# Designs tried in a protein design run: peptides against a protein of PDB entry 6KZJ. Part 7

Target 1, 71 residues: chain A of PDB entry 6KZJ
Amino acid sequence: SPDLLSEVSEMKQDLIKMTAILTTDVSDKAGSIKVKELVKAAEEEPGEPFEIVERVKEDLEKVNEILRSGT

## One batch from the design tools (peptide; made by RFdiffusion4, then SolubleMPNN)

Design b2_p17_2_s3 (from b2_p17_2, 5 letters changed)
Fold by OpenDDE base, seed 5:
Parts: sequence; C-alpha cells; structure tokens
Structure b2_p17_2_s3 (fold): chain B 71 residues (1-71), chain A 17 residues (1-17)
Amino acid sequence: as target 1 above (71 residues)
Amino acid sequence: MVLELLKRVEALEEKLK
C-alpha cells in the first residue's frame, strides 16, 4: 500500500530526527514500556503490515512520551 | 530504545516496497 508505505517512511524520518538530537540510551525502568518489545524484528511480527504499523505507532508514542517527560 | 524501534520501522518499510 502506497499510503501505508508513506506513513512508515514518515515514522522512520521522525525516528531519525529523534536519534539525531536525543539520547539512544534505554531504561528498563521507564514507564510501562517493555524494551524487549522494541527489539523484535518486523519480519517476525504477526499480522498484516497495517497491523504491524499500528503496534509500531503505539511503541513510538511510548518512546516519545518517555523522551518528552524525561523519565 | 529509539534505535531498536528504527530497525522495526526500516524492516517494515522494506516489506512494503
């Protein structure tokens, strides 16, 4: 899907911007985020690409919240 | 954390191409 690819490409660009400015350090104590969930490869994630995108977007929001809050 | 998520997004992008 070209629309889905466009959204994924935008997410990638946002993450690149985040890595350029913010720390890439991880913390197991940060909020309700599960670090192990972030390391899974997309090819190993179940479901159609749209469903995988939704899960990635949820994780992106968690990461964004952590970075904004400083926790 | 951010880099791991980037890897997932990149892998997903390649699957969609």
Scores: peptide ipSAE 0.446, ipTM 0.888, DockQ to the pose 0.387
Fold by OpenDDE base, seed 3:
Structure b2_p17_2_s3 (fold): chain B 71 residues (1-71), chain A 17 residues (1-17)
Amino acid sequence: as target 1 above (71 residues)
Amino acid sequence: MVLELLKRVEALEEKLK
């Protein structure tokens, strides 16, 4: 849907901005996020596109917490 | 970490185009 595409495109742009200023060598020290989940290809993820988007948004929030806290 | 998440989002965007 156009709404989902718009949301995904915005997330993509945000991640590109983050990549430009952040290092990628950040360890998972929160204990609540599974690193293996971050490497899943979207086409391999189960569920409808909306469900996949919500899962990616949740992971993005966890990544933000790790980057913000340093732990 | 961020790059891997970007890959997921890019794949999802391609599915929605």
Scores: peptide ipSAE 0.451, ipTM 0.890, DockQ to the pose 0.379
Fold by OpenDDE base, seed 1:
Structure b2_p17_2_s3 (fold): chain B 71 residues (1-71), chain A 17 residues (1-17)
Amino acid sequence: as target 1 above (71 residues)
Amino acid sequence: MVLELLKRVEALEEKLK
């Protein structure tokens, strides 16, 4: 839907801003998300697009928390 | 980590267009 696309576009913009100054490390660390879950492409994820977006949003929040903690 | 999320978001964006 257009509303969902708008939300996804905002997430993309935020991530692009983050990549400008943050690490590209994808290694698993204590308290981090499993690499295989982060690497998974959208078309490989089960569920409707809305459900996939919710999982990506959840992972984004977890990444933010990890980065804020310095780990 | 951040780049992998970006890949997922980009894939979603293309899927939703």
Scores: peptide ipSAE 0.448, ipTM 0.889, DockQ to the pose 0.390
Fold by OpenDDE base, seed 4:
Structure b2_p17_2_s3 (fold): chain B 71 residues (1-71), chain A 17 residues (1-17)
Amino acid sequence: as target 1 above (71 residues)
Amino acid sequence: MVLELLKRVEALEEKLK
């Protein structure tokens, strides 16, 4: 889906901006992110692209919450 | 954390191309 690709590309750009200035810590200090889920890039992430996008969007928000809270 | 999420997004982007 071109709309889905556009959404994913925007998420990618946001994350690139974050990585330029923020920590790469893999720990879940806030207890909101499953570390094993974050590292699924090492293997094929299951599900249709739309389903994967929804999971990634949720994790992105969790990352943002951690960054905003400072925890 | 952020880098791992970026990797997932990049992999997903490649799937959608």
Scores: peptide ipSAE 0.450, ipTM 0.888, DockQ to the pose 0.408

Design b2_p17_2_s4 (from b2_p17_2, 5 letters changed)
Fold by OpenDDE base, seed 4:
Structure b2_p17_2_s4 (fold): chain B 71 residues (1-71), chain A 17 residues (1-17)
Amino acid sequence: as target 1 above (71 residues)
Amino acid sequence: MVLEMLKRVLALEKKLK
């Protein structure tokens, strides 16, 4: 649905920003991301898109807590 | 962790389009 796609797009943007914060060296794994391979590998992710989104949202909160606390 | 999350989100975006 358009609403779910919008939510996914926002999460993508946030994760890209977090990646930039956490990785400053272009030689890091993040600097060598192969997007096409990442997409293919994740196509086998079990569950309906909505269910996967909810799991990612939970993980995003965990990442946010780490960023806030510095832990 | 963050990169794996990004991977999953990228795949979801593709599936939703």
Scores: peptide ipSAE 0.458, ipTM 0.878, DockQ to the pose 0.600
Fold by OpenDDE base, seed 5:
Structure b2_p17_2_s4 (fold): chain B 71 residues (1-71), chain A 17 residues (1-17)
Amino acid sequence: as target 1 above (71 residues)
Amino acid sequence: MVLEMLKRVLALEKKLK
C-alpha cells in the first residue's frame, strides 16, 4: 500500500531524528547503526505490516511523552 | 527502545517495497 509505505517512511525519518537526539556517545550502539543488521533482524517481526505499524506508533507515543515531560 | 522501533520500521519499509 502506497499510503502505508508513506506513513512508514515518515516514521522512519522521525525515529532517525529521535536517535540523533537521544544518542550522543559515539560508543553507543546507536552511534554505529548497521542498517542491514537491523533490517535482517526485523524480518522475523511477527504480524502484518499494518499491525506492526500500529504497535510502533503506540511505542512512539510513549517515547514522545517521555521526551516532552522529561520524566 | 528507539533503535528497536527503527529496526521494525526499516523492516516494514522493505516488506512494503
Scores: peptide ipSAE 0.464, ipTM 0.879, DockQ to the pose 0.634
Fold by OpenDDE base, seed 2:
Structure b2_p17_2_s4 (fold): chain B 71 residues (1-71), chain A 17 residues (1-17)
Amino acid sequence: as target 1 above (71 residues)
Amino acid sequence: MVLEMLKRVLALEKKLK
């Protein structure tokens, strides 16, 4: 649905920003984002898109807690 | 962790388009 796509697009933008902040070295594996490779490797994610989004949202909250606390 | 999340989101965006 368009609403789900909008939510996913927002999450993508946030995660890209988080990745850029956390990886300052271009030689770092996490800093060298190969979008094509990442997309291909994740195509086999189980579940419907909405279910995957909910799992990612849960993980995002955990990441936010870690970033906020510094631990 | 963040990289894997981005990976999943990128795949989702592709599936939804």
Scores: peptide ipSAE 0.461, ipTM 0.878, DockQ to the pose 0.658
Fold by OpenDDE base, seed 1:
Structure b2_p17_2_s4 (fold): chain B 71 residues (1-71), chain A 17 residues (1-17)
Amino acid sequence: as target 1 above (71 residues)
Amino acid sequence: MVLEMLKRVLALEKKLK
C-alpha cells in the first residue's frame, strides 16, 4: 500500500532523528548501526504490516513523551 | 528501544516495496 509505505517512511525518518539525538559516539553499538543485519533480524516480526506499524506508532508516542518530559 | 523500533520500520519498508 502506497499510503502505508508513506507512513512507514515518515516513521523511519523520525526514528533516525531520534537515534542521532540519543547517540553521542559512533564507536558504540548505538552509533554503529548495521542496517542489513537489523533488517534481517526483523524479517520474522509477527503480524501483518499494518499491525506492526500500529505497535511502532504507540511506542513512538511513548518515546516522544519521554523526550519531552525528561522522564 | 528506539533502535528496535527503527529495525522493525526498516524491515517493514523492505516488505512493502
Scores: peptide ipSAE 0.458, ipTM 0.878, DockQ to the pose 0.602

Design b2_p17_5_s1 (from b2_p17_5 with L3M D4E K8R E17K)
Fold by OpenDDE base, seed 5:
Formats: structure tokens, C-alpha cells, sequence
Structure b2_p17_5_s1 (fold): chain B 71 residues (1-71), chain A 17 residues (1-17)
């Protein structure tokens, strides 16, 4: 759905920004993202898109907690 | 961890398009 795609696009942009902040080595994969490879690796995640989004959001909150608290 | 989330989000975007 358009609304779900918009939410996914927002999460993508946020994660790209986080990657830029956290990655300092220009030779790391995180500094030279190969989108095709990343997509292929996650293609097999089970569930409908909405279900996967909810799981990703839960995991993203865990990342946010670590980034905010440093612990 | 962040990169893994990005992988999953990119895959989601592809599935939705």
C-alpha cells in the first residue's frame, strides 16, 4: 500500500542517516552500500510486508535505545 | 545491526513496489 511504502521509505532514509553517522571507515561496506546485495540477503524474510515492518520497527527501537543511552 | 535493518527495509521496499 502507498502508506506502508511511505513508512518503509522513511525508515530507509533514517537508517541511511544512522549508517553515515556510525560509519567512519570509508573502506567498510557500510560506507559503500551495495543495495542489490543487501536486498538479496533479506529477500527470504518470512511474512507479509506489514508483518515484517512491525518486526523491523521493534528492532529499530532497540537500536535507538542503544544509540541514545550508549548501553 | 543498523546495516541488517537497512537490508530488511530495502527488501521490504522492493516487495512493496
Amino acid sequence: as target 1 above (71 residues)
Amino acid sequence: MVMELLKRVLALEKKLK
Scores: peptide ipSAE 0.541, ipTM 0.901, DockQ to the pose 0.621
Fold by OpenDDE base, seed 2:
Structure b2_p17_5_s1 (fold): chain B 71 residues (1-71), chain A 17 residues (1-17)
Amino acid sequence: as target 1 above (71 residues)
Amino acid sequence: MVMELLKRVLALEKKLK
């Protein structure tokens, strides 16, 4: 839906800014997961888009808490 | 964590377009 796309676009913009501040390496890994594996894993994430959005929002809040606290 | 989340959001955007 257009509402979901707008929400996702806003999240993307925020995450791009966060990524730019935290790293300049476009080949960054998340733990032991390579960039190409991250892309594949994201593409295969189960559920309808709205369900995935809710999970991503929850994880984003966790990331925000970690970044704010420094832990 | 941030990069992982960005990849997930990018994948979502592709699915929604």
Scores: peptide ipSAE 0.527, ipTM 0.900, DockQ to the pose 0.520
Fold by OpenDDE base, seed 4:
Structure b2_p17_5_s1 (fold): chain B 71 residues (1-71), chain A 17 residues (1-17)
Amino acid sequence: as target 1 above (71 residues)
Amino acid sequence: MVMELLKRVLALEKKLK
């Protein structure tokens, strides 16, 4: 659904920003995310898209907690 | 952790399109 896609797109944008902040690689290719390679490497997660989104949201909150607390 | 989560989100986005 468009609502679910919008939510996923926002999570993607946040994660890209987090990646830029947390990566310390200074190589020439470090500044670019290889999107197609990441998608290709990702196995199909079981469940309907809505169920997958809920699991991803929970894990994203864990990431936020780590960023907020430093641990 | 962040990169793996990004992979999952990217795959999910592709599935939704």
Scores: peptide ipSAE 0.538, ipTM 0.902, DockQ to the pose 0.566
Fold by OpenDDE base, seed 3:
Structure b2_p17_5_s1 (fold): chain B 71 residues (1-71), chain A 17 residues (1-17)
Amino acid sequence: as target 1 above (71 residues)
Amino acid sequence: MVMELLKRVLALEKKLK
C-alpha cells in the first residue's frame, strides 16, 4: 500500500542517517560485511510486508535502546 | 546492526514497488 511504502521510506531515511553516524569511525575494526548475503537474507524474510515492518520496528527499538544506554 | 536493518528495509521497499 502507499501508506506502508511511505512508512518504509521514512525508516530507510532514518537508518541511512544512523548508518552514516555510526560508520564515521572508519577504523578497520568494522567487522566484515557481506552485503550480498544480507540482501539475500532480507529478500527471503518470510511474511507479508506489514509483518516484516513490525519485526523491523521491534529490532529498531532494540537498537535505539542499546545506543541510548550503551548496553 | 543498523546496517542489517537498512538492508531489510531496502528489501521491503523493493517488494512494495
Scores: peptide ipSAE 0.532, ipTM 0.902, DockQ to the pose 0.556

Design b2_p17_5_s4 (from b2_p17_5, 5 letters changed)
Fold by OpenDDE base, seed 3:
Structure b2_p17_5_s4 (fold): chain B 71 residues (1-71), chain A 17 residues (1-17)
Amino acid sequence: as target 1 above (71 residues)
Amino acid sequence: MVLELLKRVEALERKLK
């Protein structure tokens, strides 16, 4: 889907910008996503592209929460 | 953490192209 590709490309650009800003690793707070879920092999992530996009968006929001909290 | 998300997104982009 062209629309899905556009969304993914935008997410990629946002993440590239985030990497340019962050200078240290960010750790999860208790009750947040498991770190191991973020580092799973990208090529092995199960599901249709739309499902994977939704999962990545959810994880990105958790990262944003951690950044906003200062943890 | 952010770099790992980037890797996942890049993999998605490759699948969609």
Scores: peptide ipSAE 0.465, ipTM 0.892, DockQ to the pose 0.423
Fold by OpenDDE base, seed 1:
Structure b2_p17_5_s4 (fold): chain B 71 residues (1-71), chain A 17 residues (1-17)
Amino acid sequence: as target 1 above (71 residues)
Amino acid sequence: MVLELLKRVEALERKLK
């Protein structure tokens, strides 16, 4: 889907901006995120691309909350 | 965290192309 690709591209751009100033820590610093799920490659995730995107968006929001709160 | 999410997003992008 071209619309889905556009959304994914925007997410990628946001993450690239974040990586410019943030650490590469992969540790679970918040109980709401499972490390195994965070580090799992998209090709290994179950479901259609749309479903994987929704899961990634959810994880991205959790990361944003961690960064905003500092915890 | 952020780097791993980037990897997942890049993998999705490859799937969609």
Scores: peptide ipSAE 0.458, ipTM 0.889, DockQ to the pose 0.384
Fold by OpenDDE base, seed 5:
Structure b2_p17_5_s4 (fold): chain B 71 residues (1-71), chain A 17 residues (1-17)
Amino acid sequence: as target 1 above (71 residues)
Amino acid sequence: MVLELLKRVEALERKLK
């Protein structure tokens, strides 16, 4: 879907902007972020693209909440 | 954390292209 691709491309651009400003960490200090969920790309994430997008969006919101709150 | 999420998004983008 071109709409889905546009959404994914926008998410990618947002993450690139975040990496330009912030140091990156793979730790799970917040507890709400599951490290194994974030590294699913290594095992090829299962499901249709739209299903994967929803899971990524959920994780992105969790990451965004941590970065916004400083917690 | 952020880089791993970026990897997932990039993988998605490749699947959609």
Scores: peptide ipSAE 0.455, ipTM 0.888, DockQ to the pose 0.432
Fold by OpenDDE base, seed 4:
Formats: sequence, structure tokens, C-alpha cells
Structure b2_p17_5_s4 (fold): chain B 71 residues (1-71), chain A 17 residues (1-17)
Amino acid sequence: as target 1 above (71 residues)
Amino acid sequence: MVLELLKRVEALERKLK
């Protein structure tokens, strides 16, 4: 949907900005992120796009927590 | 981590367009 596309586009822009200054480490240092899930391409992710979006949002928050805490 | 999320979001965007 257009609303979902807008949300995804905003997330993309935020992530692009983050990649310019933040770590690209793929390690699960907090133990709360499944590395395999993090690296899985959306083309291979099960579920409807809105379900994938919610999963990505959850993972993004986990990444933010790691970056903020230094863990 | 961030790059992987970006790739997932970009793939999702392609699906939605």
C-alpha cells in the first residue's frame, strides 16, 4: 500500500543516514538479535510486507539499543 | 547490522513498488 511504502521509504532514509556514521558490525553482541534473521533479504522473508516491516522495525530498535549502550 | 537492515528495507521497498 502507499502508506506502507511511505513508511518503508522513511526507514530506508533513516538507515542510509545511520550507515554514514554508525557501525556495520553484524555481530549479535546483545544476544537479543538473531544474526541470521538480520542478514536475511526481504525477498526470502516469510509473510506479508507489513509483517516484514514490523519485524524490521523490531530489529532496528534492537540495533539502536546496542549502539546506545555500547554493547 | 545497519547495512543488513538497509538491504532488507530496500528489498521490501522493491516489493511494494
Scores: peptide ipSAE 0.462, ipTM 0.891, DockQ to the pose 0.411

Design b2_p17_8_s3 (from b2_p17_8 with E1D M4L D5K K9D)
Fold by OpenDDE base, seed 5:
Structure b2_p17_8_s3 (fold): chain B 71 residues (1-71), chain A 17 residues (1-17)
Amino acid sequence: as target 1 above (71 residues)
Amino acid sequence: DLVLKLLKDVLALEKKL
């Protein structure tokens, strides 16, 4: 749906921002280069949207655990 | 790597929607 696509696009933008914050590379184009590589990798990512959503959910849980425990 | 993995999956999701 267009609403889901919009939400996914917003999450993408937020993750790009987080990537920029977390990177230690001070090169002007470092973040852009990494995103371009990820775009290529995403083209080969298998699975239907539902399966990808489950992977995202799983990894978000890992992020949350890292933030809570520090490990 | 975890954030980058998330970004890759979200990019893939966006493409498939």
Scores: peptide ipSAE 0.713, ipTM 0.945, DockQ to the pose 0.745
Fold by OpenDDE base, seed 4:
Structure b2_p17_8_s3 (fold): chain B 71 residues (1-71), chain A 17 residues (1-17)
Amino acid sequence: as target 1 above (71 residues)
Amino acid sequence: DLVLKLLKDVLALEKKL
């Protein structure tokens, strides 16, 4: 749906910002290049949208655990 | 790596929606 697509797009933007913060490459185009590579990788990502959502949920739980425990 | 993995999956999701 358009609403879901908008939410996913916003999540993408947030993750791009996080990637830019975490990268140590200070090149002007480093972030853009990394995203381009990920776009190519995403073209081969298996699974239907619901399956991908479940993987995203699982990984977000891992992020939460890392933030909580520091490990 | 985890953030990049998330981004890859979200990019894939965006393409498939």
Scores: peptide ipSAE 0.715, ipTM 0.945, DockQ to the pose 0.741
Fold by OpenDDE base, seed 3:
Structure b2_p17_8_s3 (fold): chain B 71 residues (1-71), chain A 17 residues (1-17)
Amino acid sequence: as target 1 above (71 residues)
Amino acid sequence: DLVLKLLKDVLALEKKL
């Protein structure tokens, strides 16, 4: 679905921006994984789209819990 | 690390759509 693909692409763009904010040091010495390395890792990610959506949903719930409780 | 994991999954999702 082109509409679904567009929505996912927008989410990707938002997460890239958030990654830049949360990882203050983006240099090679920082030890932070680069986006290009994440792309390669994503190529090997198993599962159908709906299964990946469930993983994303679970992790977003964890983010919400951390923001609410601080732990 | 959690945000990076989210990004990896979203990248994988985009590739599979």
Scores: peptide ipSAE 0.713, ipTM 0.945, DockQ to the pose 0.765
Fold by OpenDDE base, seed 2:
Structure b2_p17_8_s3 (fold): chain B 71 residues (1-71), chain A 17 residues (1-17)
Amino acid sequence: as target 1 above (71 residues)
Amino acid sequence: DLVLKLLKDVLALEKKL
């Protein structure tokens, strides 16, 4: 679905920005290196799109819990 | 770590779509 792909692309962009912000290494390439490594890992990730979506939802729930509880 | 995991999954999802 082109709409879903667009939404996923926006989420990717947001997460890349977050990764850059959270990276404490002052190296200009630190964030880019992490993304490159994750791209390689993503190529090996099993499952259908709907299964990946469920994992993402689960992890977003965990993020929400961390933000809410502070831990 | 959780953010990186999310990014990996989203990258995988984007590739599969």
Scores: peptide ipSAE 0.714, ipTM 0.945, DockQ to the pose 0.692

Design b2_p17_8_s4 (from b2_p17_8 with E1D M4L D5E K9Q)
Fold by OpenDDE base, seed 5:
Structure b2_p17_8_s4 (fold): chain B 71 residues (1-71), chain A 17 residues (1-17)
Amino acid sequence: as target 1 above (71 residues)
Amino acid sequence: DLVLELLKQVLALEKKL
């Protein structure tokens, strides 16, 4: 689904931004994400697309609450 | 590493689409 792919792409970009903000690495490689390794590890991610989307959305709400409240 | 785990899941999702 093109609409679902667009939504997923937006979530991906937001998570990359959040990762960059939250990283404490002070090296020249600060914020560097080994995407290839994550993709490889993701080969075993269980569930159908709808199930994964719902889990991600639920946990993103947790992340947003942590970022907003600091706890 | 919740954010990173979510990124992994989104990448997995992207491959499944």
Scores: peptide ipSAE 0.590, ipTM 0.917, DockQ to the pose 0.748
Fold by OpenDDE base, seed 1:
Structure b2_p17_8_s4 (fold): chain B 71 residues (1-71), chain A 17 residues (1-17)
Amino acid sequence: as target 1 above (71 residues)
Amino acid sequence: DLVLELLKQVLALEKKL
């Protein structure tokens, strides 16, 4: 659905921002996310869209907690 | 590498929608 796609797009953007902030890799691959490679790797991600969304939301909270506390 | 794994999942999710 378009509403779910919008939510997913927001999560994607947030994660890209987090990746840019947290990664210190100086390799050629560090400066840019190889989306095609990530998508291919993710094609085997198990679960229906709803299940994946719920897992991502839960883990985003964990990421947020780590970023907030530094632990 | 939780953030990167979540990004992979979101990209997979986006493709499935």
Scores: peptide ipSAE 0.589, ipTM 0.916, DockQ to the pose 0.737
Fold by OpenDDE base, seed 2:
Structure b2_p17_8_s4 (fold): chain B 71 residues (1-71), chain A 17 residues (1-17)
Amino acid sequence: as target 1 above (71 residues)
Amino acid sequence: DLVLELLKQVLALEKKL
């Protein structure tokens, strides 16, 4: 679904930004994300796309809550 | 790291689409 792909792209971009912000690495590779390695590590991610999307959405809300509360 | 795990899942999801 093109709508689903668009939604996934938005989530990906948000998570990349969050990852960059939260990294405390001071090396020259600070904030760098090895996308290829993450994809490879996720080859065995179980579930159909619909199931994964719903799970990610739920956990994203948890992340947002943690960030807002600072805890 | 929940954020990184979610990113991994989204990347995997994108590949499934």
Scores: peptide ipSAE 0.585, ipTM 0.915, DockQ to the pose 0.715
Fold by OpenDDE base, seed 3:
Structure b2_p17_8_s4 (fold): chain B 71 residues (1-71), chain A 17 residues (1-17)
Amino acid sequence: as target 1 above (71 residues)
Amino acid sequence: DLVLELLKQVLALEKKL
Protein backbone atom coordinates (compact mmCIF):
# COMPACT_ATOMS: atom_id res chain seq x y z
CA SER B 1 0.00 0.00 0.00
CA PRO B 2 1.38 3.43 -0.94
CA ASP B 3 -0.04 4.98 2.24
CA LEU B 4 1.56 2.36 4.48
CA LEU B 5 4.86 2.63 2.59
CA SER B 6 4.84 6.41 3.12
CA GLU B 7 4.19 5.99 6.84
CA VAL B 8 7.02 3.46 7.13
CA SER B 9 9.37 5.78 5.24
CA GLU B 10 8.61 8.60 7.67
CA MET B 11 9.28 6.36 10.69
CA LYS B 12 12.54 5.21 9.11
CA GLN B 13 13.70 8.79 8.58
CA ASP B 14 12.82 9.77 12.15
CA LEU B 15 14.69 6.78 13.59
CA ILE B 16 17.77 7.50 11.47
CA LYS B 17 17.84 11.04 12.86
CA MET B 18 17.33 9.81 16.43
CA THR B 19 20.19 7.33 15.99
CA ALA B 20 22.48 10.12 14.81
CA ILE B 21 21.54 12.29 17.81
CA LEU B 22 22.01 9.53 20.40
CA THR B 23 25.29 8.10 19.08
CA THR B 24 28.50 9.00 20.93
CA ASP B 25 30.76 8.17 17.97
CA VAL B 26 33.11 11.08 17.23
CA SER B 27 34.96 9.47 14.31
CA ASP B 28 35.10 10.91 10.78
CA LYS B 29 32.14 8.67 9.97
CA ALA B 30 30.21 9.74 13.07
CA GLY B 31 26.49 9.21 12.73
CA SER B 32 26.82 7.03 9.62
CA ILE B 33 24.16 4.34 9.33
CA LYS B 34 25.07 1.12 7.52
CA VAL B 35 21.60 0.39 6.16
CA LYS B 36 22.61 -2.79 4.30
CA GLU B 37 23.88 -4.38 7.50
CA LEU B 38 20.77 -3.37 9.45
CA VAL B 39 18.51 -4.85 6.76
CA LYS B 40 20.44 -8.12 6.88
CA ALA B 41 20.24 -8.22 10.68
CA ALA B 42 16.48 -7.68 10.48
CA GLU B 43 15.90 -10.38 7.84
CA GLU B 44 14.21 -12.68 10.36
CA GLU B 45 12.01 -10.03 11.99
CA PRO B 46 8.80 -11.90 12.89
CA GLY B 47 5.25 -10.75 12.38
CA GLU B 48 2.98 -9.34 9.72
CA PRO B 49 3.41 -5.70 8.58
CA PHE B 50 0.51 -4.31 10.62
CA GLU B 51 1.73 -6.01 13.80
CA ILE B 52 5.26 -4.67 13.34
CA VAL B 53 3.96 -1.13 12.68
CA GLU B 54 1.92 -1.17 15.89
CA ARG B 55 4.88 -2.39 17.97
CA VAL B 56 7.16 0.28 16.50
CA LYS B 57 4.60 3.03 17.14
CA GLU B 58 4.20 1.94 20.75
CA ASP B 59 7.95 1.92 21.37
CA LEU B 60 8.42 5.28 19.62
CA GLU B 61 6.09 6.76 22.23
CA LYS B 62 8.41 5.38 24.90
CA VAL B 63 11.46 6.85 23.16
CA ASN B 64 9.74 10.22 22.91
CA GLU B 65 8.88 10.18 26.61
CA ILE B 66 12.46 9.31 27.58
CA LEU B 67 13.92 12.07 25.39
CA ARG B 68 11.48 14.66 26.74
CA SER B 69 11.64 13.79 30.44
CA GLY B 70 15.16 12.39 30.72
CA THR B 71 13.78 9.41 32.66
CA ASP A 1 19.71 0.19 22.02
CA LEU A 2 15.97 0.65 21.55
CA VAL A 3 16.19 3.22 18.74
CA LEU A 4 18.57 1.05 16.72
CA GLU A 5 16.37 -2.03 17.21
CA LEU A 6 13.32 -0.08 16.07
CA LEU A 7 15.20 1.03 12.97
CA LYS A 8 15.97 -2.62 12.20
CA GLN A 9 12.29 -3.50 12.57
CA VAL A 10 11.24 -0.66 10.26
CA LEU A 11 13.77 -1.73 7.63
CA ALA A 12 12.49 -5.30 7.85
CA LEU A 13 8.92 -4.01 7.59
CA GLU A 14 9.81 -2.00 4.49
CA LYS A 15 11.08 -5.18 2.80
CA LYS A 16 7.79 -6.95 3.57
CA LEU A 17 5.75 -4.30 1.71
Scores: peptide ipSAE 0.590, ipTM 0.917, DockQ to the pose 0.712

## One batch from the design tools (peptide; made by RFdiffusion4, then SolubleMPNN)

Design b2_p18_3_s4 (from b2_p18_3 with L5M N6D K10R L12E)
Fold by OpenDDE base, seed 1:
Structure b2_p18_3_s4 (fold): chain B 71 residues (1-71), chain A 18 residues (1-18)
Amino acid sequence: as target 1 above (71 residues)
Amino acid sequence: LDLVMDILKRVEALEKKL
């Protein structure tokens, strides 16, 4: 869906900006995260695109809460 | 930061599928 793609693309842009605020290292190898495992898990995320978007939105709300509280 | 990076990769994977 082009509308869903637009929403996802906007979400990605926001996340990139948030990442840039939190760290100067925006590379795939940033931090302690196993990038290969993370990418693999992302590709295998179950459900239809709409269902995945809803889960991402829930996680984004948690991110926003952390950013507001500093914890 | 770890959560943000996780979500970013998930969103990028989803974007490629759309």
Scores: peptide ipSAE 0.518, ipTM 0.901, DockQ to the pose 0.530
Fold by OpenDDE base, seed 5:
Structure b2_p18_3_s4 (fold): chain B 71 residues (1-71), chain A 18 residues (1-18)
Amino acid sequence: as target 1 above (71 residues)
Amino acid sequence: LDLVMDILKRVEALEKKL
C-alpha cells in the first residue's frame, strides 16, 4: 500500500533523526545488540504489515514517554 | 537508544516488504 509505505518511510526518517540526537558516537557498533541480528529478527517479525505498524507505533509511544520524562 | 535502534531495523524490514 502506497499510503502505508509513506507512513513507514516517514517513521524511518524520524527514527534516524532520533538516533542522531541520542548518540554522538556514529560508530556502526551498536551496544549489546548486533545490527545483523536486529535486521534478521525484524524480518521474522510475525503479523501482517498493518499489525507490525501498530506494534511499532506502540513502541514509539514508549520511546516518546522516555524522552519526555528525561529517563 | 537500544529500543530506538531496534525499532529502526524493524521499520526498515517492513519498508522492504511493502
Scores: peptide ipSAE 0.525, ipTM 0.904, DockQ to the pose 0.549
Fold by OpenDDE base, seed 2:
Structure b2_p18_3_s4 (fold): chain B 71 residues (1-71), chain A 18 residues (1-18)
Amino acid sequence: as target 1 above (71 residues)
Amino acid sequence: LDLVMDILKRVEALEKKL
């Protein structure tokens, strides 16, 4: 789906921006983020692309919560 | 940073599937 591809491309760009910020930030708060509840799979991630996108979006929300709260 | 990089790799894998 072209709509799904556009969404994925936008997510990719946002993540690249986040990566740039975290690598340039001298704050220790930009260190390793570990969340046990997150699904960490890439090439072998199960499900249809739209299902994987929804899981990634959910994981990104968890990351955002951690970054906002610092915990 | 590690978690963000992991998610980035997942998104890149998705992009290749579409």
Scores: peptide ipSAE 0.525, ipTM 0.903, DockQ to the pose 0.381
Fold by OpenDDE base, seed 3:
Structure b2_p18_3_s4 (fold): chain B 71 residues (1-71), chain A 18 residues (1-18)
Amino acid sequence: as target 1 above (71 residues)
Amino acid sequence: LDLVMDILKRVEALEKKL
């Protein structure tokens, strides 16, 4: 769906901006995030695209709560 | 930050599927 693709593209842009804000001048010692494992987990995420979007939105709300509460 | 990066990768994977 072109509407869903547009929504996902906007979410992607917002997440990139959030990453830029949250990345303080972390020296090269950002812990070994197994990027490959995260990518695999993302590719293997079960469900239809709409269901995946709903899960992502829920997780984004959790991020917002953490940012608001400072915890 | 880790959570945000995880979500970003999930969104990128989803974008490729659309």
Scores: peptide ipSAE 0.521, ipTM 0.904, DockQ to the pose 0.516

